Peptides against a protein of PDB entry 3T6J. Designs and how they scored, part 168

Target 1, 375 residues: chain A of PDB entry 3T6J
Amino acid sequence: PIVESYIGFIESYRDPFGSRGEFEGFVAVVNKAMSAKFERLVASAEQLLKELPWPPTFEKDKFLTPDFTSLDVLTFAGSGIPAGINIPNYDDLRQTEGFKNVSLGNVLAVAYATQREKLTFLEEDDKDLYILWKGPSFDVQVGLHELLGHGSGKLFVQDEKGAFNFDQETVINPETGEQIQSWYRSGETWDSKFSTIASSYEECRAESVGLYLCLHPQVLEIFGFEGADAEDVIYVNWLNMVRAGLLALEFYTPEAFNWRQAHMQARFVILRVLLEAGEGLVTITPTTGSDGRPDARVRLDRSKIRSVGKPALERFLRRLQVLKSTGDVAGGRALYEGYATVTDAPPECFLTLRDTVLLRKESRKLIVQPNTRLE
Target 2, 372 residues: chain A of PDB entry 3T6J as posed
Amino acid sequence: PIVESYIGFIESYRDPFGSRGEFEGFVAVVNKAMSAKFERLVASAEQLLKELPWPPTFEKDKFLTPDFTSLDVLTFAGSGIPAGINIPNYDDLRQTEGFKNVSLGNVLAVAYREKLTFLEEDDKDLYILWKGPSFDVQVGLHALLGHGSGKLFVQDEKGAFNFDQETVINPETGEQIQSWYRSGETWDSKFSTIASSYEECRAESVGLYLCLHPQVLEIFGFEGADAEDVIYVNWLNMVRAGLLALEFYTPEAFNWRQAHMQARFVILRVLLEAGEGLVTITPTTGSDGRPDARVRLDRSKIRSVGKPALERFLRRLQVLKSTGDVAGGRALYEGYATVTDAPPECFLTLRDTVLLRKESRKLIVQPNTRLE

## One batch from the design tools (peptide; made by RFdiffusion4, then SolubleMPNN)

Design b2_p19_1_s1 (from b2_p19_1, 9 letters changed)
Fold by OpenDDE base, seed 3:
Structure b2_p19_1_s1 (fold): chain B 375 residues (1-375), chain A 19 residues (1-19)
Amino acid sequence: as target 1 above (375 residues)
Amino acid sequence: TVSLEHGYTGIAGEVYPIA
């Protein structure tokens, strides 16, 4: 349909346990031109799923062709407007019934209005490139995040009758080399098992899928980028992620040891993974701004994205998926909370950097509903 | 055709809260 809408208890980000949905709704108009790019991505989805760093046994048994549209949102009622949506938010239904993806195109477009002089934490030589390619890189990231992030992976389940949706004799855990030792029982869900980390963990997996698959030439081709432009889009996408990981510190509350935003926590985790990879891939340097106050610079070495970044992300992403598939809450929590921990340990001194992030924080932006006219 | 005009539309998207 040319007009899309939904209403109900949809997203659970405001629930500390990730289970209870917030009541929200939107009305939007289909952007046909942008939707065509996502249709091409959907057409390649089955093939691209095979590029993900886990065995086919950890992927969905049957590819279900989803709907994916770019939407210009007319009105959104909720606590926040997402850039993209993948529904339903039930992994079992995603596996058996399929899913729908939407990109809120006009929300993404407004993100590009960042003035160069207000762009924080980037090197001067990256700012113009970042401004130029932020938009296109977001389209790529959102498409991958929704379709191949949230739309990928299998949960191992034992149903009420005791039947498994996987072969216990032949399926091997690629991390342990052993048979599958844990799974979801009847009535257990992703959210019920992983609870407090479920939302952020899943967002981290989806964001990681985006970064990982954006390196694939076919993905960039689908979005219309080739040659140097494709490489710049990749670079800016990764640069945006590591910058976002630093900005994420705004949403951490040290006194409560908690995160207030699931996606930002996820981005911080990814930053930590890429920092751990070392070899000069990512550097964060505290500086002094022109105003004499603390500042910082994030640098990403583009020449090391494929050689250093990709392998680190591959291993991490595989671990995320394996732990999710097997319902290994203990292992998943240990992994994720380990990377999500914010301390003042050198060399990064993240708590000190948080003070810098807060100092450089922009004024709160208000979401204003767009005006429409018939032409 | 439908034209959308965004004035001071702030992006506080969950997926990309862009600062």
Scores: peptide ipSAE 0.037, ipTM 0.615, DockQ to the pose 0.075; fails the geometry check
Fold by OpenDDE base, seed 2:
Structure b2_p19_1_s1 (fold): chain B 375 residues (1-375), chain A 19 residues (1-19)
Amino acid sequence: as target 1 above (375 residues)
Amino acid sequence: TVSLEHGYTGIAGEVYPIA
């Protein structure tokens, strides 16, 4: 088997300032079959990057072909096991040197092991479809998230010599219609500037890229889905995201007004964006469970994903990217914290929903060291 | 081919995404 590993101070999710890496490591085996799908995605990456909702001037100047591999993890040491990885975690290096992507395939398999009767917050008519397509849809999401999410976008930089990596006279901010007015200076990084929101903000951008690009037929074709199956994968991917946004409330601490998990905060933000889009796209309905206790149901109108959801996500995703590219911390924080705010305001009453989420909380899943067999 | 026998518990350690 082909073995991959990494070790070191890599992910900064545990740092409140988003800068210091946690020491982690893994050993994994390449899943060749799934890796082949990701290689096809890599082959299409340059073209798919053009489908993202920002001008080419806000995208990397030169496409650097990355590696992308699906891995079955044998061992992982850290505070949490990711479903996917994009490294290095330095935007400047991603732009100039390239990057590597991995999907931790067996981590996803464990994460998706849910019994139908225990599956919370979905309509009954969605449960079987969700169970069937959660895994495949997440493979799509992870691939897009890592490769075209984390792997996309340009940071505008002025180097120590005063030179810009963009044409100040011709590059226009698509949100303002004006020339670029802010950028990263020498020594400034994404994490150093955006600090407490940097990790979650970037995850939100990457997740949004996944949702946005999974609508593209070529993406589904790469993963082997066509026709009704492709549409079901899209639906379940979006449904999973809005459900995740509700589940995310578990990771909010009202007393401290903070989030304890960057990805879940990101998913809540996306839920808020899609709720704001209105038009019946997403509905969260408080209910009463069979036990007589509070419950809830999330409904996503499939027919409105493209007509309502996509435009809303497009606008939001463009704003995320523009603010990131220009190093506009004030604007970025205002945008992101606005959507990340959790109150009990109607109609959603998110703090009340949080109580429901906690009440219906499933047991936390833990990956145990697998056994390996050669066959 | 390589086959993996996986186990899991409901105690600690985060899997991303959370199911």
Scores: peptide ipSAE 0.028, ipTM 0.667, DockQ to the pose 0.064
Fold by OpenDDE base, seed 4:
Structure b2_p19_1_s1 (fold): chain B 375 residues (1-375), chain A 19 residues (1-19)
Amino acid sequence: as target 1 above (375 residues)
Amino acid sequence: TVSLEHGYTGIAGEVYPIA
């Protein structure tokens, strides 16, 4: 078998300031069969990057073909097991040296196990479809999230010698129509500038890329979905995201006004963006469960994903990238924290919904190390 | 052939929440 491993101070999710890496490591075996889809995605990556909603000047100057491998994890040492990984985490290194992507296939497989009777917050009509396509849609999402999410975008930098990695005279900020007015100075990094929001913000960008690009026919084709299946995968991917945004409330601590998990905060932000889009795209309805206790239902109008959802996400995603590229911390924080704020304001009443989410909370999944045998 | 017989059964670590 082909064995891959990594070890070191890698992820900064546990650092409130996003700067200090947690020591972690894994040993995994390459899943050749599952890697094939990701290889095809890599082959299309350069073209798909052009589909992202920012000018080429805000994308990496040179496309660096990354590795993308599906891995079956034998052992994982860390505080959390991801579904996917993009490393290194330094944006400057990503844009100058390249990066590697992995999908943790057996972790994903665990995530796919869903019992219909325990599936919360979905309409009955969506449950079977959700169960059927959750796995495949999540494969799509993870692939896009890692490769084209974390693997996309450029930071504008002025080096220690005063040289810029962009043409100050010609590069235009698509949001303002003006020349670039801010950038990263020597010694400044994404994490150092955006600090407390850096991790979650980046996850939000990556998740948004996944949702946005999964609408592209080529992406679905790469993953082997066509026709009605492709549309169902898209629907379930978006549905999963909006549901995740509701579930995210579990990870919010009202008393401290903070989030305990970066990805879930990101998913809540996306939910807020899609709710803001209006037009009946997303609806969260408080209900009463069969047990007489509070419940809720999330509805996504699939017919409005492209007409309402995509444009909303496009605008939001572009703003995320532009603010990231230009190192506009004030603007970025204002945008992100605005969507990440949890209040009990109507119509959503998110704090009340949080109580419902907690009431309907599923037991946390436990992941144990697999046994391997040589056959 | 390397076969993974049993996938992860859950110990509550932060699985980066896969909803």
Scores: peptide ipSAE 0.039, ipTM 0.646, DockQ to the pose 0.073; fails the geometry check
Fold by OpenDDE base, seed 5:
Structure b2_p19_1_s1 (fold): chain B 375 residues (1-375), chain A 19 residues (1-19)
Amino acid sequence: as target 1 above (375 residues)
Amino acid sequence: TVSLEHGYTGIAGEVYPIA
């Protein structure tokens, strides 16, 4: 078997300022079959990057082909086990030196084992489809999230010598129609500038890239889905995201006005964006469960994903990227914290929904280190 | 061929949680 490992101060999710890495380490075995799918995705990455909703001037000047591998983790030392990883976490290095992507395949597989009777917040007619396609759709999402999410976009930088990595005279901000007015100075990084929102903001951008690009037929073809299956995978991927946005409320602490999990905050933000799009795309309905206690249902209108959802996500995703590229912390914080705000305002009444989410919360799944044997 | 015998039952996913 091919063995991979990593070790060091890598992820900064435990740092309130998003800068200091937590010590992590893993040992894993390469899953060759799953890695082959990601290799095909990598082969198409340069073309797919052009489909992202920002000008080429806001994309990396040179595409650097990354490594993408599916791994079965044997041991993981850290506060949490991820489903996917993109390293290094330094955007400047990603831009100039490249990056590596991994999917922790067996971690994903464990998460897919959901019993139908325990599946919360979905319409009954969606449950079977959700169970069938959750795994495959998540593989698509993780691949896009890591490779084309974290792996995309340019930071505008002025180096220590005063040179810019962009043409100040010709590059136009697509949101303002004006020349670029802000950038990263020497020594400034994504994390140092955006600080408390950096991790969640970046995860939101990456998740949004996944949803946006999964609509492209070539992506589904790479993963082996065509026709009705491809459409079902798309639907379930989007459905999973809006459901996750509701589930995310578990990780909000009202009394502290803070989020305890960056990815869940990101998913809530996406839910808010898609709710704002309106037109019946997403509906959250409080209900009463069979036990007589509060419940809720999330409905996604499949027919409106492309017509309503995609344009809304496109606009939002472009704004995320532009603000990131220009180092506009004030604008970025205003945008992101606006969507991340949790109140009890109608019609959604998110604080009330949070109570429902907590009431319906399942017992925490535990991941146990596997044993291996030779066959 | 190396095979994994048992799945994880620990708390997954602070970095990339699956909802």
Scores: peptide ipSAE 0.032, ipTM 0.623, DockQ to the pose 0.072; fails the geometry check

Design b2_p19_1_s2 (from b2_p19_1, 7 letters changed)
Fold by OpenDDE base, seed 4:
Structure b2_p19_1_s2 (fold): chain B 375 residues (1-375), chain A 19 residues (1-19)
Amino acid sequence: as target 1 above (375 residues)
Amino acid sequence: SVTTYHGITGIAGDVYPVA
């Protein structure tokens, strides 16, 4: 088998300031069959990048074809096991040297396991569909998240010699209509500038890219979905995200006004964006469970994903990218923390919903890392 | 060999450590 390994100070999720990497290492075996789908996605990446809601001037100047491999993890040493990885985590290196994507296939397989009777917060009529398509939709989401999420966008930089990596005279900020007024100076990085929100912000951008691009027929075709199946995959992917946004409340600590998980914070932000879009796109309804205790239901109107959801996400995603590219920390923080704020304000009453989420909390997952043998 | 990794359920496939 083809063996891949990663080792070093890689992910900074455990650093409150997003700067210090945690030592991580894994050994994995390449899953050739599953890698084929991601290879097809890579083959379309350059074109799909053009579908993202920012001007080419805010995208990488040169497309660098990345590797994308599905891996079956044999051993993983770290605090958490991701579904996918995009490395390196330095944006400057990503845009100038390239990057590697991996999907942790056997981790995903474990994550796909869902028991209908334990599935919380969904309408009964959505549960079977959700169970059926959660796995496939997740493959789509992870692929897009890593390759076109983390693998997209440009940082505007002025180097130590004063040279810019963009044309100051011609590049226009699509949000303001004006020339670029801020950028990263020599020695400044994404993490150093955006600090406490950097990791979650980037995850939010990547997740948003996944939701946005999963609407594209070409993406679904790459993963082998057409017609009604494709629409179901889209629906379940979006439904999974909005449900995740609700479940994310578990990882919010009201007393400290902080989030404990970057990805979950990101998913909550996306939920807030889609709720803000209104028009009945997303509805969270407190209910009473069969046990007489508080419960909740998340409803996503399938018919409004494209008409209401996509435009809202487009605007939000563009803003995320523009603020990231220009190093506008003040604007970025205001935007992101605004959506990441958890209050008990009506109509959502998120703090009350958090109590419900905690009440309905699922047990921890146990992942058994496998071995291999010659046969 | 087989090892067990403990984490909190991630809704989008991520597994996180217990705080």
Scores: peptide ipSAE 0.038, ipTM 0.629, DockQ to the pose 0.133; fails the geometry check
Fold by OpenDDE base, seed 5:
Structure b2_p19_1_s2 (fold): chain B 375 residues (1-375), chain A 19 residues (1-19)
Amino acid sequence: as target 1 above (375 residues)
Amino acid sequence: SVTTYHGITGIAGDVYPVA
């Protein structure tokens, strides 16, 4: 088997300012079959990057072909085990030297083991479809999230010598119609500028890229889905995201007005964006469970994903990227924190829904290090 | 250097806490 490992101060999710890395390491074995799918995605990455909703001037100047593998983790040392990783966590290095993507396949497999009767917040008609396609759709999402999410976008930089990595006279901000008015200066980084929202904001951008690009026929083809199966994978991927946005409320602390998990905050933001789109795309309905206690149902109108969802996500995703590229912290914070705000205002009454989410919370899964054997 | 951290987990709980 092909063995891969990494070790070091890598992820900064535990740093409130998003800058200081936690010591982390793993040893894993390459899953060749799943890696082949990701390699096909890599082969199409340059083309797919052009489908993202920002001008080429806001994309990397040169496409650097990354490595992407699916890994079965044998051992993991850290505070938590991710499903996917994009490294290094230095945007400057990603832009100039490249990056590596990994999917932690066996971690994903653990996350998918849910009994139908315990599956919360979905309509009964969606449960079987969700169970069937959750795994495959999440593979698609992880691939897009890591490769084309984290692997996309340009930061506008003025270096220590005063030179710009963009043409100040010709590059236009697509949101304002004006020339670029802000950028990163020497010594400034994504994390240093956006600080407390940097991690969650970037995760939100990456998740949004996944949802947006999974609508592209070529993506589904790469993963081996065609026809009705492809449409079901798309539907379940979007459904999973909006459900995740509701589940995310578990990780909000009302007393501190704070989020305790970056990805969950990101997913809640996406839910808010899709709810704002209206037109019956997403509906969250409080209900009463069979036990007589509060429950809820999330509905996603499949027929409105492309007509309503895609345009809404496109606009939002473009704004995320433009604000990131230009280092506009004030604008970025206003946008992101606006969608990340949790109140009990109607019609959603998110604080009330949070109580329901907590009430319906499943027991925490225990992830145990695997054993290997010779056969 | 610019650092960006990326770790996706299933919806049933992400692996990296903010606090």
Scores: peptide ipSAE 0.029, ipTM 0.637, DockQ to the pose 0.148; fails the geometry check
Fold by OpenDDE base, seed 2:
Structure b2_p19_1_s2 (fold): chain B 375 residues (1-375), chain A 19 residues (1-19)
Amino acid sequence: as target 1 above (375 residues)
Amino acid sequence: SVTTYHGITGIAGDVYPVA
């Protein structure tokens, strides 16, 4: 078997400033069968990047074909086991040298395990569909998230010699209609500039890319879904995301006004974006459970995903990218923190919903070292 | 430089880092 590993101070999610990496490591074996789907995704990456909602000037100048493999983890050391990885974590290196994508297949398999009776916050009619397609939809999401999320976008840079990696005279900011007014100077990085919001912001961008591009028929075809199955995968992927946005409240600390998990914060932000879109796309309804205690239901209108959801996400995702590319920390922070704010304001009453989320909290899944055997 | 780890975690109820 092909064995892959990495070790070191890699992820900075536990650092409030996003600067210090936590020591992490894994050993894994390549899953060749699952890797084939990701290889097809890589083969289509250059074309799919063009579908992203920003001008080519905000995308990488040169497409560098990355490696993408599905791995079965033998051992993992860290505070959290990811479902997917995109490395290196330096945007400049991703842009100039390339990157590697990994899906941790057996981690996803654990994540896919769902008991219907314990599945919270979904309409009864959605539960079976959700259980059926959660796994496949998550495979799609992870692939897009890593490859086309983290792997997309350009940072505007002025190097130490004063040279720009973009044409200052011709490149226009699509949000302002003006020439580019800000960029990264020599020595400045995404993490150094955006600091406390950098990790979650980037995860939000990557998740948004996943939702946005999963609507593309070619993506679904790559993963082997067509017709009604493809539409169900799309629906469940979006449904999973909006549900995740509600579940995310578990990781918010009201008294400190902070988030404790970058991905969940990102998912809450996406939920807020889709709620803001209105038109009945997403509805969160407080209910009473069979036990007489508070509960809630999330409803996603599948018929409005393309007509309402996609445009809302498009606008938001474009803004995320533009602000990232230009190093506009003030604008980026204002945008992101705005959506990441948790209050008890109606109609959602998120702080009240948080109490419900905590009350209905599911048991955390544990990953145990898998067994291997020679045949 | 700030090192950002971009590993997607599961959704709540799956595998994810704890605070």
Scores: peptide ipSAE 0.023, ipTM 0.607, DockQ to the pose 0.184; fails the geometry check
Fold by OpenDDE base, seed 1:
Structure b2_p19_1_s2 (fold): chain B 375 residues (1-375), chain A 19 residues (1-19)
Amino acid sequence: as target 1 above (375 residues)
Amino acid sequence: SVTTYHGITGIAGDVYPVA
């Protein structure tokens, strides 16, 4: 087997300012079959980047082919185990030197082990489909999230000599129709400028890229899905995201008005975006469980994903990218925190729903070191 | 709190690291 490992100060999620890395490391074995799918995705990455909803001037000037590997984790040392990783976490290095992607395949497999009878917040007619396609759809999402999410977009920079990495006279902000009015100065980074929202904002951008690009037939073909299967994978991927947005409320602390998990905050933001789109795309309905206690159901209208969901996500994702590229912290914070706000306002009543989420919370699943053998 | 990394992490209730 091919063994992969890494070690160092990498992720900064435990730093409120997103700057100080936590020491972590892993040892894993390459999953060749899934890695082959990711390699096909890499081969299509340059073309797929053009499908993202921002002008080429907001994308990297030069495509740098990254590595992408699916890994089965043997051991992981850290405060948490991700499903996927994109490194380095410095945007400037990602743009100039390249990056590496990994999917932790067996971590994903553990996440799929929810029993039907314990699956919360879904309609009964969605449960079997969800169980069937949760895994495959998440593989797609991870691939897109890492490669084309974290691996996309350009930061506008003025270097220490005063030179710009963009043409100030010709590059137009697609949101304003005006020339670029803000950028990163020498020494400024994504994390240093966006600080407390940087991690969650970037995860939201990456998740949004996943949802947006999973609609592309070529992406589904790369992962081996065609026809009705491809449509089911798309549906379940979007359904999983909106469900995750509801589940995210577990990680919100009302008393402190803060989030304790960056990815879940990101998923809540996406839920809010898709709810705002309206037209019956997403519906959250409070219910009463068989035990007489509060429950809820999330419904996603499959027929409205492309007609309602995609345009809403397109606009939102473009705004995220433009604000990131231009270093517009004020605009970015206003946008992101607006969607990340949790109130009890109708019709959603998210604080009330949070109580329901907590009430229906599933038991913790511990990831333990697996046994491995040659077969 | 669950610490996450750049990339997708487990959904709430699905995956938790050993403390």
Scores: peptide ipSAE 0.036, ipTM 0.663, DockQ to the pose 0.150; fails the geometry check

